# Peptides against a protein of PDB entry 7UQJ: the designs that were tried, part 47

Target 1, 160 residues: chain A of PDB entry 7UQJ
Amino acid sequence: PELYQNFNITPPRGVLFHGPPGTGKTLMARALAASCSSDERKITFFMRKGADILSKWVGEAERQLRLLFEEAKKHQPSIIFFDEIDGLAPVRSSKQEQIHASIVSTLLALMDGMDNRGQVIVIGATNRPDAVDPALRRPGRFDREFYFPLPDVKARFKIL

## One batch from the design tools (peptide; aimed at target 1 K56 V58 G59)

Design b2_p16_4_s2 (made by RFdiffusion4, then SolubleMPNN; from b2_p16_4, 8 letters changed)
Fold by OpenDDE base, seed 2:
Structure b2_p16_4_s2 (fold): chain B 160 residues (1-160), chain C 160 residues (1-160), chain D 160 residues (1-160), chain A 16 residues (1-16)
Amino acid sequence: as target 1 above (160 residues)
Amino acid sequence: as target 1 above (160 residues)
Amino acid sequence: as target 1 above (160 residues)
Amino acid sequence: VEYYPPLERVDVRAAP
């Protein structure tokens, strides 16, 4: 919240962090949560893994997503961080495609159902933005994208 | 600690972490502290915010700084991390300039008073290195600077 | 580099970064690489994923590890970062245990074959330190471990 | 910042 407020940028409902593995997407999400918390304004940080939504919540993923968004709304200002959101991508079976489509549809509905005045920010992190459902990347959802490039480790850190 | 020893670089008394907001300066300081602790060698990590030094310690900031450095020396090896050290910069009032000048003078004296053999490291973090008092950036103080670039300083953060 | 020199700690050949997901292990490894590069002393950063060593290098993992260490030696000072090094842990099949044992044995030999005077640092990152082969955690290998806690932004990082 | 699920107090033991 505060980082976005400082820049006079209306926080998006959803932000997609994308870039190569280990570029600090997960860390940035946590650091944003931390940087937006003051003594006066505590932010609640929720974390879920995309792969875990499919594998651990088998048959209840939609319910667990609803509960997550309800809890985030109850504890606002809050951040929901979906790590490896590309892990929501269907595995090669038609049954998994159907399950994925249902989960994604639920996530879309939950993101659309958040009022613009809500202090709930959703951050998705992926190494493969092209593997994220295009419907999630539309305005009002993950409508802002932040690329986390590999630090050009060769670029001269002038330690002055 | 150890990664620095391999490079035969004399460790500064003070290190300035600077770079844009959200580049992980605060997190790096914490993780450096963690990365310097072994089972055999625990490092004590002290954190203060520059803005809090001015706002929370009104009239006692110099005393609180002295106590902080004494406690860090007592619990060495230790790290003192000043987050948002540019927040020690005066706001536009002459009265705040005088208070700032006193606090900075105290911090300078405390950093100068640390023996080179002391196992107390001071890390300052700022988004605005030019807002840090030049006296703090002199040899024997924050005499090493680490730029935390946006992970892609070169590649267009196309915030699309 | 320098923080480690202050503490008179002999830099390990290998450092294990462990802690919950998104605590910044990968980012810290990159930032350490960056923080150790000067204009005069560029550090080369190599990154591999533990899961990729098993899955992408099927039948050539040992050769690819050798090439990696040779390249790191050629471009010293250098850092080799193994992200998700617990992903080298065997899956429950005897065949995977044998492949794992061979890869781990090769990694052990490569780490043991580095001269203490070499400017090659190996960093492993894991969310599950107990899933890392105990042989990798012995002196002369990943003999230093750094816990990356979840930033409990409130609580005293008593780095106990 | 409260983390959910509650971060198991992994005592940051400085690993050896």
Scores: peptide ipSAE 0.000, ipTM 0.192, DockQ to the pose 0.056
OpenDDE base, seeds 1, 3, 4, 5: peptide ipSAE 0.034, 0.000, 0.000, 0.022; ipTM 0.369, 0.213, 0.168, 0.374; seeds 1, 3, 5 fail the geometry check

Design b2_p16_4_s3 (made by RFdiffusion4, then SolubleMPNN; from b2_p16_4, 10 letters changed)
Fold by OpenDDE base, seed 1:
Structure b2_p16_4_s3 (fold): chain B 160 residues (1-160), chain C 160 residues (1-160), chain D 160 residues (1-160), chain A 16 residues (1-16)
Amino acid sequence: as target 1 above (160 residues)
Amino acid sequence: as target 1 above (160 residues)
Amino acid sequence: as target 1 above (160 residues)
Amino acid sequence: VEYYPPLKRVNVKAAP
């Protein structure tokens, strides 16, 4: 509350960092976590990859998501960073619908179930925001989107 | 040749960027590509994810690797960046041996087949260097390793 | 010399990396050091924080700067990275003038005293280039400036 | 002279 209360901003439940790969989405999420942590208030930073949740926890991905959100709530204020969230919640392509649908449904329910009073921020990073299920991009979920442009390569040319 | 010839440095065939996730390995690889490109000499930056090569090209991963290396050779000077290379070439765990073994074998052959005179640099990024097949970490392959420490979170606290 | 001679570029004595916190300035400096280091030619990377030089070495900051430059010269080719250089060389605010003026004067003298033939590159990183003494931003010192844009800063403001 | 923070050599670990 205090961090966002002090700014009179309703804390976004979820923020989508989107932009080309290697634009520093993950670095920014870590930097935000670091910048928002003070000596008095350490923010706990949780990081998961969408693909890791699917590949390592086949059949248990839902349980792992629940455990992650519970752990984040226990260690609030916290940031949950989903790297490659498009790997967790791909747009429903007809062929792999059921498993992905259940994981998406679980993530939706977990994001919807976040009390506005909680100090848990969810950051999703993707290179393909259009590959993220539109249901995740609705208000109360990943309702704020941040484009990470490529650092202008021209700016780096002057280094050499 | 020229970039490394000018330095009297044999270009490493491969560089392994390893370190915690979100340490900016990909950002760095892009930065290196951008920094090494001048108005006179544009470096072509190819990026693939290890997991994408496996998941999108089941049974064709070897062909996709060959095509990537041919394209990189055609557009030299070039950087091939494998993000999450541990997803492409996991340490041979006994259970998934054959498909991964063939892909690893192909990548090894492609790296071994790189002419020392070529202007193709391969950068692999991983969070788990020990999960990369040791055969890839030998001289003439990913023979240089760069550790990306977490940006010391404590260091950023004093900036705000 | 060789690194920059090969590019027909007079090595900048100093490069100012400026841009918002967490944009990867430090990461970039480390990568430049890593990329320029080969098996045959290891670049020694020195890192200091401006604030650490002031806070830890009250009254000896000048000596520590001299020792740092001597050590960098001894271990050339080398990169001296000053993280948070605005902490070392704040724009002369009326209240802390003398100590900062002497440290700035020492850093200026050290940068001016770098032989153009030396393989010592100085990189300063700041979030506030305007908070760096303009004398440091002159030719022969931090004469090259590199803006590290945040991946769209507008995104960061909506998270905070 | 204790260099603080200690000169973190960018450990280019040579491949084993």
Scores: peptide ipSAE 0.000, ipTM 0.333, DockQ to the pose 0.053
OpenDDE base, seeds 2, 3, 4, 5: peptide ipSAE 0.000, 0.000, 0.008, 0.000; ipTM 0.249, 0.228, 0.165, 0.226; seeds 4, 5 fail the geometry check

Design b2_p16_4_s4 (made by RFdiffusion4, then SolubleMPNN; from b2_p16_4, 6 letters changed)
Fold by OpenDDE base, seed 3:
Structure b2_p16_4_s4 (fold): chain B 160 residues (1-160), chain C 160 residues (1-160), chain D 160 residues (1-160), chain A 16 residues (1-16)
Amino acid sequence: as target 1 above (160 residues)
Amino acid sequence: as target 1 above (160 residues)
Amino acid sequence: as target 1 above (160 residues)
Amino acid sequence: PEYYPPLERVDVAPAP
């Protein structure tokens, strides 16, 4: 939040962090929250996992997303971090596709309904950017993408 | 691996990284692997998720763990990183408890069977140290625990 | 420290963490220190900022560096973390260049004077690896470099 | 009990 205000840049409604697992996507989101906090202006950090939205919130996922965005707005400036946002992607079942479509539609509506004046930033992290619904990656949603490469140490990690 | 020998400390057979999600546990494990690799001596980094061991390897989890440790030994020096090792904890089903007990017993046996001369370090990461089976936290297993605090500035200063 | 000895790799006298701000370089250094600490053998973590060495220690910077390395040696095993080590780089003033050259020469001498038997690791973090004096990046000094990739700097600057 | 990670109100105090 503070980072965006200081630069007079319209904060993206959403930022997609993508890259291999353990490249520090979540750490970066937290560090961004930290770096944007001042003694006068603390940033509230909300974290959810995409898989938890599908599996733990079955039947209430839309309500829980709405509540999350309301809480984030109430505690602004805030960051909503969706870890493993590709975990919202349906596993190949038609019933999961409908539930997914509803959850994604709710998330889209919540991101679209964020007044650009809201001091709420949404960060999605994924290891599979191609598994993220293209509708989430449009302008006014996750319209900025950040690749987290593996730490290319000159020491060639064969990450097998 | 390299850090322990220079200090004449018997390398723990396992290191438990615990702390809130996105505190850089996985990044740390990768950076440790990185920092220990030279041009002459590359460390092989094996990563597995605790949840994948339970869900994807159902019926072969013990075999896959044995193969993982054999591969790690074959490609020594190596690090085995178990992300979300608390995801080995049984979901509250009696059938899952038996499978869990078997998988944990196999992991314990593999950690106990590592000759201290093996250039293999096991790192477990968890957000819930209390959900990690106490048998894994005993001497000769995950006997060293590292708390990854949130990057609270006050905590950053208290480490100063 | 512990990782290097187990693999019979001469620990680098220095490790350079480079990459953009907030990529977890400092967190990584702290977590390395934590990961190498046991209940029996705590690693002492010394942190200094490059800019502080230039600005706060004017006229005593060399003495403060010597004292820092002596304290680190006294409290071994230890890590000396220089955050923003590029902040030792002179801002384009001839007077700062002379002071910088003296401070860098002292740091080089201290790193060269570390017997490889010393349980002291030096970690430098920078956002500008090209601003780090090439003399610091030679074998036996900061001879290992770790890139902490941003999310693409352009994209972070577009957030900025 | 599904350990909902508490809403970690990470009062991320600013990096100095």
Scores: peptide ipSAE 0.008, ipTM 0.370, DockQ to the pose 0.044
OpenDDE base, seeds 1, 2, 4, 5: peptide ipSAE 0.000, 0.000, 0.000, 0.000; ipTM 0.368, 0.240, 0.198, 0.265; seeds 1, 2, 4, 5 fail the geometry check

Design b2_p16_5 (made by RFdiffusion4)
Pose (drawn by RFdiffusion4):
Structure b2_p16_5 (pose): chain A 160 residues (1-160), chain B 160 residues (1-160), chain C 160 residues (1-160), chain P 16 residues (1-16)
Amino acid sequence: as target 1 above (160 residues)
Amino acid sequence: as target 1 above (160 residues)
Amino acid sequence: as target 1 above (160 residues)
Amino acid sequence: PPPLPPSPLTRSVTPP
């Protein structure tokens, strides 16, 4: 941590996995979760699938998001993987409902808002990156974007 | 206050930060929140978002808004910051749930009934200005609109 | 009434001020209420909003609307003004609440219960006219309309 | 009529 405090830099804590289906996005997230439970320093893995937080009560989806990010603050070494994040956080439109844009606005305020979110890495896997809200694709929240392509010749050889 | 009485004008008590993502809106609100807590006279910063207002009970979201504005009047030199305000206050629509139009109406009434001395300042960052209700964007409610643009060369040099 | 009842032209049961925001609709009702700064028993003015009638309880909103109308009948020549009548009477649909729908179901029955010898006029204001419920715009209700447009050049000169 | 407590609000959810 002194190497990042040597400068006035904060580490990148957000990655957006994107690419065609079957290219290794969830596999890489699964390998990262299995590696986080065997290094003997507790990196807590939070798995979230799509719009797992959707509820029929008003303001319960935003409350579940706030609780997920808070429980991430309770244990500092924690990770949040959002599988199929284009279903949870679509581009905010006036035509669609307010539960969607309200979830996106809560996710924006919880990733880079007024309060610091802690040592929480946020990973989102998507097949449709341009269905993710563009304010979520900037540094401070999903700094990096890993494009997982269809494998080339050497990569297919290695996979086989 | 005599300058604002000599000319028959009321000081603006509302600002709407708007601009592209990552251009300085939450940063300015964070710097103002740190400047509120340093000096010989104290300004009270009230931070809010859509999650700690929206409730599942009838008449509880508007009661939370009223408690916020009454508590800010009590601590009278005050700032109220609404981040991602288009999620809290979308454009009123009959094809949406009534809770969002009811929040926008309660917010319009509470802003039209403030102290009328420049004591409670209300600052909102929407990232998208069109999504916010046009009744909130008229002078009297959010008087000033600060456009935080993408930086030009001298600004990029200063930021770097 | 000695003059205007000679010709049998009935005064309107409901007159609707509608227009863009900031066009002076609240000023016209405030100026008519200052024309109520006159002696008693003539042009009693009631200033209500799309809020501060609707409550947590199930009967105080309709009971208070029936009482407002009864006090309006008690002082014979009287005017009821509903500022932001889309807040009190939104569009009834299946995303609509039950309390607002019953407020509309009582306001309609109270406007059809108003007699033909027109001594209570109900003026209502809105910035979004096709967001008030369609039933109050039917004949025998809010049927005469005043459009308040943005000012032209001479009008802006007078305002300045 | 007697007054009744407020009821919770419910809403329909449609995933994208």

Design b2_p16_5_s1 (made by RFdiffusion4, then SolubleMPNN; from b2_p16_5, 8 letters changed)
Fold by OpenDDE base, seed 1:
Order: sequence, then C-alpha cells, then structure tokens
Structure b2_p16_5_s1 (fold): chain B 160 residues (1-160), chain C 160 residues (1-160), chain D 160 residues (1-160), chain A 16 residues (1-16)
Amino acid sequence: as target 1 above (160 residues)
Amino acid sequence: as target 1 above (160 residues)
Amino acid sequence: as target 1 above (160 residues)
Amino acid sequence: PPLQPPQPLEKEVKAP
C-alpha cells in the first residue's frame, strides 16, 4: 500500500502469477504478504485454492467467494491469494459452462467492486495463464501479470 | 540414484513433502530433479497433480497411474512428483470410498512393485500429510517425510 | 560427497547460494539436505543465521563456530547451512573491523581445516554476495556459487 | 546457550 502510495502507482486490484509449477508463486505471494507486514501494520493473508472452492462448495462457491472478499475487506490491509486460479475460473469448456460461468461472473463482479481505496490485493497463481478466462485478465482485474521462470537449469546443476 | 548406489543406500521408493502451502515443495522437487541431472545424466521429471488424475480421468485414473509408472521406468533415472497427493489418495472418508479405494490400491501396488534396483523416485507433496491414506505412508512407499516449514518471517522480510 | 566422488569432483567445501531474498536459498539448502538423506544415511542438517551467531554470542562467536564444525564433523554426513552469511562475514567496514576480522579468520580456518575426506558440506546463503568477505569466496571455501534468479523482475515490480 | 540440536530434517513417520 505505502509502496504504491509513495510512487503514485494505482495499487493493482489483481496480480496474476504465472509460470511453470514450482517456480515459487505461492512462496512469493506469502513473502510479499510477510514483507509488507511491519510491526505496526500486519497484512492479513487469505489463501484459497481454486479447485477447493469449486469442489468443497458445489453450489456455494459464489457465496464463499463473497464471504472471502468481505472478510478480506474487514481485515484490511489484506492479500487474497488464489492458488491455481485456473481451477476456479477455467476457460469455458462446453461441458462445464454454467457452473463455471456463474463463478467467473461472481469473481469478476467482486474484483470490479473492489474500491480503489481498499487495501485488498488479489493474487492469482496459475501454471497456465491461457487456461484462465480472458475476462479475468482485463484491466481492473488481474491486469498485471508476472512470469515466474524456471530457475535456470544451469543454476540447479551447480547446486549438486 | 548414483548417490544411493555409491552409499549402498537403498533409494527411497517414496518421499512425502509436507508443510504449509507455498513452502516450495514443488520448487524443491524440481530443484532436486534438476540438481540430480548432470550433463551426462539427465533425470526425467514427471509431474502430476493428484486432483488432475482423479478429475480428468474418471474411470481411467488407474490406467493413467500405470502408464505414468511405466513411462518413468522407461526413462530412468526418473522422478515422479505428485503435487497435492492428498487429492489423489485422500483418507478414506465414508462417502467417497470406492473410487478412491481403487486408486489408492493401484498406487500402493505400483509403489510396492517398484524394483529396488529401479532409479525411480516418487515424491508426493501435500499440505496435509494426515489427509493422505496411512497405507501410503508405510515403509516401502512414502516412508520418508520431509517437513517444509514456513520460511522464517525474517527470511521473508529480506525478500522484499 | 559421493555425487562428487562418482564424478571425480572434489566435494566443495563450501557453496554460496546467492540471489535476491526469497528466491528459495534456505528452502533449497533444506531440501538438498533432505534429499541426500536416506533411511540408511541421514544427513545431519545444521542451520545457523549469520547475524544470530554474531548477536547472540558477542565474544563467543568463534567458539560457537568451532563447536558447530566439531558437531558437524561428529555427525557426518552433514550440511552446515549459514543463512545470511553476509551477516557473519560482512565485507570489512572500518567500524566493525576487529570482531568481524576474528570471526572471518575463524570461519576461514575452519573451512580450510575441513579434511577433503570429511562429509561436511557448508552452504552459505546471502542476498548480497559482494557483501561477503572475498576471502570466503576463494577456492577451497565458498568456491562454488549458485545464483538464485528472481522470479522475473517484472513480477516483483508490479507487486511493489 | 547450548548449540541448538540438529533439527531432524526427516520426521520419522512413526507407524501408527
């Protein structure tokens, strides 16, 4: 928050962490949350897995998303981290369209409804950014994308 | 493989990586695979997600596991990394017993059927080791457990 | 050790993990230790923070280093991981010269005194390799350096 | 303070 305030940078509503699995996306999100936490300002870190929201809450996924965003707003400053966000809002395949469409629409509405003055950052992590509904990747949502490259194989080789 | 051969150490058939989400379990498995690869000896790294094997292959999960282990055996030395192995073989809750029971039994049989001379290491990653079927955590299977602690908050602070 | 023996590679006395904070240096060191541990051969992992050795042991840092290396030698095969090694052996700034000089000299002597037959690997992690005394980065000490790249710099900048 | 005991990297799975 102060990082963005001091630079006159509009805080991103959403950040997409993408890259091969095990590039440290979740670790980075946790590290960002921890480092933005000072002794005077604790950031509340909410972590959800996209597939867990769908599978545990069949028919209640929308309500759980709303509750998550309300809780994040209540505990500002906060970070909502969606691990495997492609599991929450996959590109509409013909066979699962309706349930996914409503969840996508709810997540879009929640991200659009985040007031720019809110100290809530949403981080989505995926291994397949192209499997995330393009509507989530638009300005005002996950409009910032961060590629997590594989640590160079050469850097790994020298470690052994 | 050669690490274990030279030490007369029986290579672990299975290793369970457990710890809080984003402790870098997947990153570590990839780094171990990359580090054990030399220019002369490439380790083949197979990565599967437990939930993907269940969800994408309803009724074929057993066949996909067999194919995976055959391919890993064909491409020795190899690492099979199961991300979210608790999603593949959850503790048998009374309501999902049959499908999970067959998949668990297949995975158990595949791990038990790994010849000790095989250069195939299986790594399972979970955030909830107690949600993994105890049969998988027995000697000759995932008999080694590695706890991934949260990176110390102080280590996180330097990350930003 | 045997990784190095099989390749006719002199086992590094020391490995420097360097790179931006939260690139997984500590995580990597722990998992390397864990992966090199088998049922028949447990690697003893010693973790110390450079600043903790200085701050907790004012006037005893040298003795604590000696005891650490003796204990690591007693529990071979072992890994000594120094997190934030730049805190233990900073580049000699004029204001902290004497205490740091003696600690650096002790660490150098301990690394030089490691018999090549000893199964003790020393891993130093730093975010600032240039803040580590160059004497530690010489052959027979931290002579192998591993860069932990940032997950794409573009990823961090937009989060900040 | 005594050297912190080596943290066992491996928690031995006590068989239930």
Scores: peptide ipSAE 0.000, ipTM 0.335, DockQ to the pose 0.034
OpenDDE base, seeds 2, 3, 4, 5: peptide ipSAE 0.000, 0.009, 0.000, 0.000; ipTM 0.194, 0.244, 0.166, 0.226; seeds 2, 3, 4, 5 fail the geometry check

Design b2_p16_5_s2 (made by RFdiffusion4, then SolubleMPNN; from b2_p16_5, 6 letters changed)
Fold by OpenDDE base, seed 1:
Structure b2_p16_5_s2 (fold): chain B 160 residues (1-160), chain C 160 residues (1-160), chain D 160 residues (1-160), chain A 16 residues (1-16)
Amino acid sequence: as target 1 above (160 residues)
Amino acid sequence: as target 1 above (160 residues)
Amino acid sequence: as target 1 above (160 residues)
Amino acid sequence: PPLQPPQPLEREVVPP
């Protein structure tokens, strides 16, 4: 947040962190949340996992997403972090998952419905950006993408 | 790595990384794997996710675990990293999951069957160490546990 | 720790973690420390920040370094982690900092004076490895270096 | 379960 204010950069509504598993996507999201939290202005960090929303909230996943966004709005400035967002919003081309299609549609609507004045940032993390529904990667949603490469192997050699 | 040698500590067969989500458990495991890979001696890093072994390999999960350990042994020095190991090996007290009990039993047998001379380390990562079957946390299995605390907020600021 | 034993790798006295800020250097050091601590053998983790040693201990920084190494030796197995070591040990070519030169000389002497049998590892973390005195990067000191790459630059651009 | 109240970024003081 402070970074965006200082640079006159409008914070994106949604940011996709992608890259190989264990590249620190979740850590970065937490670090961003922490860095933006001052003594005067605490950022509320909401974390959910894509697969958990599907598995734990079977039949209520949409409602839980709505509640999550409402809570984030209520407690702004806030970050909603979706870990493994590809688990929540798989590519719609898989005809077999009507349940996923509804959840994706709800997430799309929630992201589209975020007011530009809202101090709510959504961060999605995935190991498979191509498994994320392209509709989520459009402008006004996860329109910013961050690739987390594996730390270079050469860098790792000197610890041994 | 260095610390155990100087300490005359026998390297455990299994290491449990636990702590809040996004504390870099997976990143650490990857960094350890890569740190141990030199030009002369590459460590083979096997990564599996607990939930993936259960969901993708329904009915073959045991076989896939066996194959994983065989491949790790074949390509030693190696690390087997289980991300979200609590998803693979939930606490047996849940009466409802015979399938999980079999997979846990297979994992236990594979860890017990690892030769002490084998250059195979098993790393489990979890956000819920108490959700991991206590049988996996016994000596000769995941007998070393590493808590990954949230990085101090002050340390996080300089990441931005 | 374990990986070095299995590979017959002599642990270095000092390890330099370097890379852009927020790549998890501090997290890695803590996780390594945690990773070496068992129920039977806790590793004592000493953390200091380079700038803090200079700013908080003006005129006593050398003594504080000596005390730190003495405490680490007393409580071995131990890790001394210097966060922002470039703040403690700037390149000696900067003629203007006699105070830093003395502290660097003390750190060099302390690292050189570490017995090879001592179960004390020194980890330095920096965002500016080239700002670290090359004398610290010599064999028997920070002779092992780990680059923590940024998650791909393309990834970072879209959050800003 | 009710949405756990947003945990303030707990300054988990890493125990020494």
Scores: peptide ipSAE 0.009, ipTM 0.360, DockQ to the pose 0.043
OpenDDE base, seeds 2, 3, 4, 5: peptide ipSAE 0.007, 0.012, 0.018, 0.018; ipTM 0.242, 0.242, 0.206, 0.375; seeds 2, 3, 4, 5 fail the geometry check

Design b2_p16_5_s3 (made by RFdiffusion4, then SolubleMPNN; from b2_p16_5, 7 letters changed)
Fold by OpenDDE base, seed 1:
Structure b2_p16_5_s3 (fold): chain B 160 residues (1-160), chain C 160 residues (1-160), chain D 160 residues (1-160), chain A 16 residues (1-16)
Amino acid sequence: as target 1 above (160 residues)
Amino acid sequence: as target 1 above (160 residues)
Amino acid sequence: as target 1 above (160 residues)
Amino acid sequence: LPRQPPQPLEREVKPP
């Protein structure tokens, strides 16, 4: 937040962390939240898992997303981390289209409705960026993508 | 693998990594695999996600588990990492008992059927160890548990 | 320890984990300890924070380091993990030279005094390897260094 | 001296 203000950069509304599983996407999101927190300015870190939003809240997933964004807005500055966002917004496969389409549309509307003046950053983590609805990867949503390569296995081979 | 052979120690059949999400359980499992790999002895790292085994293979989950264990046995020394194992073997809640019970029973049988001479280590990762069937947490299965605490957010603040 | 014995490699007295905060240095040290622990051979993991040794033990930091190394020697095989070792052994900046110099000299003497037959591994973690006294980074001390890259640092700079 | 007890990384799961 303060870094973006100091650089006159509008904080991205949404950032997609993508890369192989176990590359530390979630750890990085937590580290960013921890790094940007100071004694004066604690960042509230919200974590949700895409599959948990679908499975726990069958029929109320939209309401739970709205509540999450409202809670994040109340606790600014805040980070919303969606772990496995591909589980929340799978690319429209023909069989489960309607329920997924409404959840995706709700997430799109919530991301579009975030005023740029809000100190809410959304981080989505996925192992499969191509499995995320392309509508979420557009400007004003998850418009920044960060690839998390596997830490070079060779770099660890020098460790042992 | 070689560490355990040199010490005359039976490699643990299964290790449960538990702790808050984003503590790097998956990163650690990959790190362990990479660390125990050498130029002469590459450890084959198999990763499956509990929910993916359930969701992709409704009715074939048992067969996929068997195939995974056979493949791991063929590619010894190997690590099977079950990410979110609580999604594969949720504690038997009364409503979805049958499908989960058969998958759990298959995983139990596969873990019990691992000869102690095999260089196959099973790592389960969960955020909710109490949501994993207690039968999986018994000796000869996931008999070792490793808690991954959240890196103390305060400790990280002094680092930046 | 045993991996090094099998390869006829003298176990490094000290390993420096360096890289940006939140890259999992502490997590890796814990995992290495966990990996090398077995039913028959539990590795005792000692964790100290460099700043805690300085701040909690003003005037007794040297004694606390000696006690830590003695305790690690009693509980072999063991890992001593110094988190934020740059806080224990800052590069001699002119203002706090004397107290830091004596603590650094004590740590140097303790690392030099570790018989290669001892199963005590020292892991130092830092975000600032250049802030660690170069005397600690010499052969027979922290003579192995492992860089923990941030998953795409450029990605992080666009987020921060 | 608050000896931070060695945090056992490993908990042996006692059988229930």
Scores: peptide ipSAE 0.000, ipTM 0.340, DockQ to the pose 0.038
OpenDDE base, seeds 2, 3, 4, 5: peptide ipSAE 0.000, 0.000, 0.000, 0.000; ipTM 0.294, 0.216, 0.158, 0.360

